# Designs tried in a protein design run: peptides against a protein of PDB entry 3QIS. Part 270

Target 1, 334 residues: chain A of PDB entry 3QIS
Amino acid sequence: PSLELSRREFVFENVKFRQLQKEKFQISNNGQVPCHFSFIPKLNDSQYCKPWLRAEPFEGYLEPNETVDISLDVYVSKDSVTILNSGEDKIEDILVLHLDRGKDYFLTISGNYLPSCFGTSLEALCRMKRPIREVPVTKLIDLEEDSFLEKEKSLLQMVPLDEGASERPLQVPKEIWLLVDHLFKYACHQEDLFQTPGMQEELQQIIDCLDTSIPETIPGSNHSVAEALLIFLEALPEPVICYELYQRCLDSAYDPRICRQVISQLPRCHRNVFRYLMAFLRELLKFSEYNSVNANMIATLFTSLLLRPPPNLMARQTPSDRQRAIQFLLGFLL

## One batch from the design tools (peptide; made by RFdiffusion4, then SolubleMPNN)

Design b2_p25_3_s4 (from b2_p25_3, 14 letters changed)
Fold by OpenDDE base, seed 4:
Structure b2_p25_3_s4 (fold): chain B 334 residues (1-334), chain A 25 residues (1-25)
Amino acid sequence: as target 1 above (334 residues)
Amino acid sequence: SAMLEELRREREELREIIEELRKEL
């Protein structure tokens, strides 16, 4: 069996979070026998491609003189955004198109990723006084390392953040401040806030806006801005309530005093973001007659974002654990 | 720069929010 490929080199320029890019190529059976093709893992890989890449179709049959179009889809989800933001992973891969009883055909994938504030740690973002796209990639790495060290110091209740010559971190990320301030100013009376989906085009504009600028006004509808906040919280590598405190939140869920004590133990940036979000959400709930938002809906929605089970416990989350997690947040909304 | 003034304003607004939150907690 033999294949002809219309292209073997693919370049994905300016790959962004949640922005699908597609490159297409054709494969043709130029042989005299039917062919089965498949993308196969390289030596030492478990998958035929990196998590941000997909081939469609990834396998198939071709009769003699048949052709098929294959789409190479690059999509950076919440699952790949953090490792791409840090430069731990890159827009580079090699695909192996295997032909049964035939040859392997190699496809080269290359490109560049544009960092996002989405999927960046709260600690790193608190150190970023400029839009992430204005920060050199080398400095992003340093900021993540420094952010990890400061998180650890904060958790250990070690020496107060030395008010030394280093630029004092923001109290909360500017991105989350911008989103929440916009919603506070413009969305408190918005009917069905957090219930109506945003527009995908507007979400992309909001993400690009936050990645590239400090806007006076966030573009898009209140629904898109609200959904962008949810996406931001979902994409955090460490949730607003750190994984280390997850179980303690569940255990304290019916004791408001202990709940407040647990939150007081969060790293400074996480604690500030949590308090800021709870303040906003309590304000939003005052307008429930206008926005149709209630405490149970908000607690249910934000619990999945703010109080995520640690990855090792994700599969073990019970309905009781979820209810306790909701009750924990309700104690800050009421 | 305008951005530094905005960051100062943001910092003060955030301080007020945090101080109000500290009075309520």
Scores: peptide ipSAE 0.028, ipTM 0.620, DockQ to the pose 0.115
Fold by OpenDDE base, seed 1:
Structure b2_p25_3_s4 (fold): chain B 334 residues (1-334), chain A 25 residues (1-25)
Amino acid sequence: as target 1 above (334 residues)
Amino acid sequence: SAMLEELRREREELREIIEELRKEL
């Protein structure tokens, strides 16, 4: 069996968070026998491609002189955004198109990724006084390494970080401030806020706006700005309530005094973001007659974003643990 | 509450920082 491929080299320029790109090619059976094709893992890989890439179809049959179109789809989700922002991963891969009882055909994938404030740590963003696209990639790596070391120091030493000669970090990321301030000013009377989805085109404009500028006003509808806040919180590599405090939040869920003590032990940026979000959500609940927002809906929605189980416990989360997590958050909304 | 006044102060300090950052762009 043998195949002819219309193309073997693919370049994906300016790959962005949540923006789908597609490249297509054709494979043709130029042999005299039917053949089965499949994309297969390389010797050391569990998957045939990186998490941000897929082939469609990834397998199939071709009769003699039959041709099929294959789509290579590049999509950076919340699961790949952090490792691409840090430069730990890159838009580079090699695909192996295997022909049953035949040859292997190699496809080269290349390109560049444009960093996003989405999927970047709260600690790194508090050090970024400029839009992330203005920050040199080398400095992004240094900011992430320094952010990790300072988070570890702040968790180990309940002592204020020495005000060394480095520029004072922001109290909260400018991106969170901009999103929440916009919603506070313009969305408190918005009917069905956090219940109606935003527009995908407006969400992309909001992401691009926050990555490239410090806007006076965020573009798009109140629904799109509200969904952008949810996407931002979901994409955080470390949730607003750090994984180390997850179990203590569940254990304290019915004692409001202990709940406040647990929050006081968060790293400064995480604690400030939590308090800022809770203040906004309590203000939003005062307008429930206009916006149809209630405490149970908000607690249920934001608990999954703010108080995530550690990866090792995700498979073990009980309905009781979920109810305790909701009760913990309700103690800050009421 | 004292916490609401603290959060309002923290918010105004953040607003001043963002307004300064906007003037530098």
Scores: peptide ipSAE 0.032, ipTM 0.690, DockQ to the pose 0.636
Fold by OpenDDE base, seed 2:
Structure b2_p25_3_s4 (fold): chain B 334 residues (1-334), chain A 25 residues (1-25)
Amino acid sequence: as target 1 above (334 residues)
Amino acid sequence: SAMLEELRREREELREIIEELRKEL
């Protein structure tokens, strides 16, 4: 069996968070026998491609002189965004198209990723006075490493680090401030806020706007701005409530004093973001007659975003743990 | 509430910082 491929090299330029790109090619059976094709893992890989790449179809049969179109789809989700932002991974892969009883065909995937404030740590964003797209990638790596080390020091040293002569970090990321300030100004009377989805085109414009500028006004509807805030919180590599405090939040869920003490132990940026969000959400709840937003809906929605189980415990979350997590957040909304 | 005053203060402080940063861009 043999195949002819219309293309073997694929370049995905300017790959962005949540932006689907597609490249198509044709495979033709130029042999005299039917053939089965499949994308196969390399010797040391569990999957035929990286998590941000997909082939469709990934397998099939071709009769002699039959042709099939294959789509290579590049999509950076929340699961790949952090690794691509740090430059730990890149838009590079090699696909192995295997032919049963035939030869392997190698496809080269290349391209460039454009960093996003989505999937970047709160610590790094608090140090970032400019839009992320203006920051050199080398400096982004240094900011993530330094931010991790300072977070660990702040957790260990229960004492405010002497704010030495380094540029003071922002109290909260400018991106969170912009989203919440917009919602506070324009969305408090918005019916079905956080219940109605945004427009996908508007979400992409909001992401691009926050990655490239410090806008006076965020583009799009209040629903799109609200959903962009949810996407931002979901894409954080570490949730607003750090994984190390997860169990303590559950254990304290029925004691409002202990809950406040647990939050006081968060790193400064995480604590400020948490307080800022809770103050906004309490203000939003005063307009419940206009926006149809209630404390139970908000607590249920934001608990999954703000108070995530550590990755090693995700598969073991009980209904009791979820109820405690909701109760913890309700103590800040009521 | 004390936390709304804190939110208002944090908003004003952050607005000033962002307005300064916009003049530098």
Scores: peptide ipSAE 0.022, ipTM 0.647, DockQ to the pose 0.830; fails the geometry check
Fold by OpenDDE base, seed 5:
Structure b2_p25_3_s4 (fold): chain B 334 residues (1-334), chain A 25 residues (1-25)
Amino acid sequence: as target 1 above (334 residues)
Amino acid sequence: SAMLEELRREREELREIIEELRKEL
């Protein structure tokens, strides 16, 4: 069996969060026998590609002189954005196109990733007074490391760092502030807010806007801005309510006093973001006659974003745990 | 009373957060 490949080198320039890129190539059976092709894992890998890459089709049969188009799709989801933002992973891979009873064909994937405020920690974003695309990658790494250390110190109630030498961090990420301030100004009367999906094109514009600028106005519809806030919260590497407090939130769900005490133990940036979001959501609830937003809907929606189970507990979340999580958040909305 | 004072304090703290952010941006 033998294949001819129209291309073996693929460059994905300026890869961004939630932006699908596609590169296509053709494979042709230039042999005299039918062949089966498949993308196979490298010797030490469990998957044939990195999580942000896929081939379609990833396997198939070709008759002699048959050709098939293969799409290489690059898509950075919430599952890959954080590791790409930190530079832990890169837009580089090698695909092995295996031919049954034949040889391997190597495909080189390369490119560059453009960092996003989406999938960046709240702590790092509070240290970014400029758009993330203006921050040198080396400084992004330092900010994530410093942010981790600050989170740990805050949780340990260690003495505040000597305020003298480092720029004071923002109280909340500018990106969250911009999203929520926009929604507060323009979306309180928006019918079906958080219920109607945004436009994908507008979402990309909002992401790009927040990554590259400090806008006076966020582009797109109120629905797109609202969905961008949800996407932002979902993409956080650490949820607004830190994983360490998850169980305590569930245990306190029916005691509003204990709930507030649990929130007070969050790192400063997480606590501020939580309070900011709760204040905004309580304001939206005053306009329920206009925006069709109710406390149960909001609590259900935002609980999944703000109070995520730790990854090790995701598969074990009971309906009771989910109801407790919702009840916890309801105590801040009512 | 205590819950209203806590709500007032939380609103004031939030206002300070927003005002600080507006000075820094």
Scores: peptide ipSAE 0.027, ipTM 0.605, DockQ to the pose 0.168

Design b2_p25_4_s1 (from b2_p25_4, 13 letters changed)
Fold by OpenDDE base, seed 1:
Structure b2_p25_4_s1 (fold): chain B 334 residues (1-334), chain A 25 residues (1-25)
Amino acid sequence: as target 1 above (334 residues)
Amino acid sequence: MEEEKEIDEWVEEYFEQRRKELEAE
């Protein structure tokens, strides 16, 4: 069997978080026998491609002189955004198109990724006084490494961060401040806030706006700005409540005094973001007659974002654990 | 303990100030 490929080199320029890009090519059976094709893993790989890449179809049969279109889809989700922001991964891959009882055909994938404040750590964002797209990639790597080391120090030592760093970090990320301040100003009276989905085009504009500027006003509807806050919190590599404190939050869920003591043990930036979000949500609940938002709904929604089970415990989460997590958050909303 | 009060006070003062600004518009 043999194939003819219309193209073998693909370039994905300016890849962004949650923005789908597609490149298409054709494969044709120029042989005299039916053939089966499939994308196969390289030697030592578990998957035929990186998590941000997909081929559609990834396998199929071709009769003699049959042609099929294959789509190469690049999509950076919450699962790939952090490793692309740090430069640990890149928009580069090699696909192996295998022909059963035939040859391997190699496809080269290349491109560039544009960093996002979405999927960046709270610690790194507190050190970024400018939009992430203005920060040199070399400095982003240094900020992530330093953020990891400072988180570990802050968890091990209740020692105040030594005043000797010439630039004091922000108390909260500017991106969180902008989203929450906008929602507080313009969305408190918004009917069905956090219940109505945003527009995908507006969400992309909000992400691009926060990545490239410090706007006076966030573009889009209140629903899109509200969903952008949820997406931001979901994309955090470390939840607002650090994984190390997850079990202690569940154990304390019915003691409001112990709950506050657990929150006090968060790294400074995480603690500040938590308190800032809880204050905002308490203000939003004062307008429940207008926005149809209630404490149980908000606690249920935000618990999944703020108080995530550690990866090793995700498969073991019980309905009781979920209820304790909701009760923990509810004690800060009431 | 003092730094914790400072942040909670700052956050509550911030939203109270912003509320007063919005009530004045």
Scores: peptide ipSAE 0.259, ipTM 0.791, DockQ to the pose 0.819
Fold by OpenDDE base, seed 3:
Structure b2_p25_4_s1 (fold): chain B 334 residues (1-334), chain A 25 residues (1-25)
Amino acid sequence: as target 1 above (334 residues)
Amino acid sequence: MEEEKEIDEWVEEYFEQRRKELEAE
């Protein structure tokens, strides 16, 4: 069996968070026998491609002289954004198109990723006084590493922040500040806030705006800005309530005093963001007659974003754990 | 404890200031 491929090299330029890109190619059975093709893992890989890439179809049959179009889809989700932002991963892959009882055909995937404030740590963002697209990738790596080290130091209560000439971190990421400030200004009276989906085009504009500028006003509808905040919180590599405190939040869910003590143990940036968000959400709740927002809805929505189970526990979250998590957050909204 | 008050105060003062700004527009 043999295949002819119309193309073997694919370049995905300017790949962005949540922006689907597609490249297509054709495969043709130029042999005399039916062929089964499949994309197969490389040696030591569990999957035929990186998480941000897919082939469609990834397998199939071709009769003699049959041709099929294959789509290579690049999509950076919340699951890939962090590793791409840090430069730990890149828009580079090799696909192995295997022909049953035949040859392997190698496809080269390349491109560039444009970093996003979405999927960047709160600590790193607190150190970024400029839009992330103005920050050199090398400095992003350093900021993530330093942010990790400061998170650890803050958790260890060890080193007084040396009053040295290092530019003081922001109290909250400018991106969160911009989103929340916009929503506070313009969305408090918005009917069905956080209940109506935003527009995908507007979401992309908001993401691009936050990645490239410090706008006076965020573009898009209040619903899109609200959803952008949700996406931002969901995309955080470490949730606003750090994974280390997850179980303690559940255990304290019915004791408001202990809940506050648990929050006080968050890293500074996380604690600040949490308090800022809770204050904002309490303000929205004052306008419940206009925005249809209630404490139970907000707690239910934001709990999944702010108080995520650690990855090892995600599959084991009980309905009781979810209810405790909601109850924990309710204690800050009421 | 002082820094924690400073941030809670900052957040409350911020929203209060922003509220006053919005009430003045």
Scores: peptide ipSAE 0.235, ipTM 0.775, DockQ to the pose 0.811
Fold by OpenDDE base, seed 5:
Structure b2_p25_4_s1 (fold): chain B 334 residues (1-334), chain A 25 residues (1-25)
Amino acid sequence: as target 1 above (334 residues)
Amino acid sequence: MEEEKEIDEWVEEYFEQRRKELEAE
């Protein structure tokens, strides 16, 4: 069997969080026999491609003189955004197109990723006084590494961050402040807030706006801004309530005093964001007659975002654990 | 404890200030 490929080198320029890019190529059976093709893992890989890449179709049959179009789709989800923001991973891969009883064909994938405030830690964002696209990538790496070290120090030492010569961190990320401030200003009377999905184009504009500027006004509908807040919270590498406190939140869910003590043990930036969000959500609940927002809906929605089970426990979350997690948040909304 | 009051006070003052700004528009 033999294949002809129309292209073998693919460049994905300016890859962004949640922005699908597609490159297409053709494969043609220039042999005299039917052939089966498949993308196969490299020797040490479990998958034929990195998590942000896919081929469609990834396998198939070609009759003699048949041609098929293959789409290479690059999409950075919440699962890949953090490692791309830090530069731990890059828009580079090699695909192996295997022909059954035939030759391997190598495809080179390259490109550049544009960092996002989405998928960046709260600690790093609190140190980022400028839009992430204005921050040198080297400094982003340092901010992420320092964020982990300071989180560990703050948790272990209960010592206020030494007001050393480093610029005092923001109390909350400017990105979450902008989102919440916009929603407070314009969306308190918005019918079906957090229940109606945003527009995908508007979501991309909001993400790009927050990554590149400090806007006076966020573009898009209130629904798109509301969904952007949800996406932001979901994309956090560590949830607003740190994984280490997850079980304690569940255990305290019916004791409001213990719940507040658990929140007080969060890292400063996480604690600040939690309190800011809870205050905002309590304000939205005052307008429930207009926005159709109620405490149970909000608690159910935000619990999955703010109080995520640790990755090792995700598969073991019981309905009781979910109800405790909801009850924990209800104690801050009521 | 004092820093906790500062943020809760800051957040409530912030939303109260923003409410007054919005009521004045």
Scores: peptide ipSAE 0.247, ipTM 0.780, DockQ to the pose 0.769
Fold by OpenDDE base, seed 2:
Structure b2_p25_4_s1 (fold): chain B 334 residues (1-334), chain A 25 residues (1-25)
Amino acid sequence: as target 1 above (334 residues)
Amino acid sequence: MEEEKEIDEWVEEYFEQRRKELEAE
């Protein structure tokens, strides 16, 4: 069996968070026998491609002189955004198109990724006074490493924050401030806020706006800006309540004094973001007659974003654990 | 304790200032 491929090299330029790109090619059976094709893992790989890449179809059967179109889909989700932002991973892969009883055909995937404030740590964002697209990738790596070290020092209560006025981190990320400030100004009276989905095109515009500028106004509907805040919180590599405090939050859920003490142990940026968000959500609840928002709805929605179980415990989360997590957050909304 | 007051005071002042701005429009 043999195949003819219309293309073997694919370049995905300017790949962005949540923006689907597609490249298509054709495979043709130029042999005299039917053939089965499949994308197969390379030696030592578990998957035929990286998590941000997909082939459709990934397998199939071709009669002699039959042709099939294959789509290569590049999509950066929350699961790949952090490692692409840091440059730990890149828009590069090699696909192996295997022909049963035939040859292997190699496809080269290349391109570039454009960093996003989505999927970047709160610590790194607090150090970024400019939009992320203005920050050199080398400096992003340094900021992530420094942010990890600062988090560890803060958790250990060992070193006073160097009081150097010029290099002080922001109290909250400018991206969070922009989203919350916009929602507070324009969305407090918005009916069905956080209950109505945003528009996908508007979400992409909001992401691009926050990645490239410090706008006076965020584009899109209040629903799109609200959903962008949820996406931002979901995409954080470390949730607003750090994984290390997850169990303590659950254990303290019915004691408001202990809950406050657990929050006080967060790194400064995480603590500030938590308090800022809780204050915003309490303000939003004052307008419940207009926006149809209630404390139980908000607590249920934001608990999954702010108080995520550590990855190793995700599969073991009980309904009781979820209820305790909601109760923990309710103690800051009421 | 002092840093905790700083952010809580900042947050309350921020929302109070924004409320006044919105009431003036």
Scores: peptide ipSAE 0.273, ipTM 0.798, DockQ to the pose 0.839

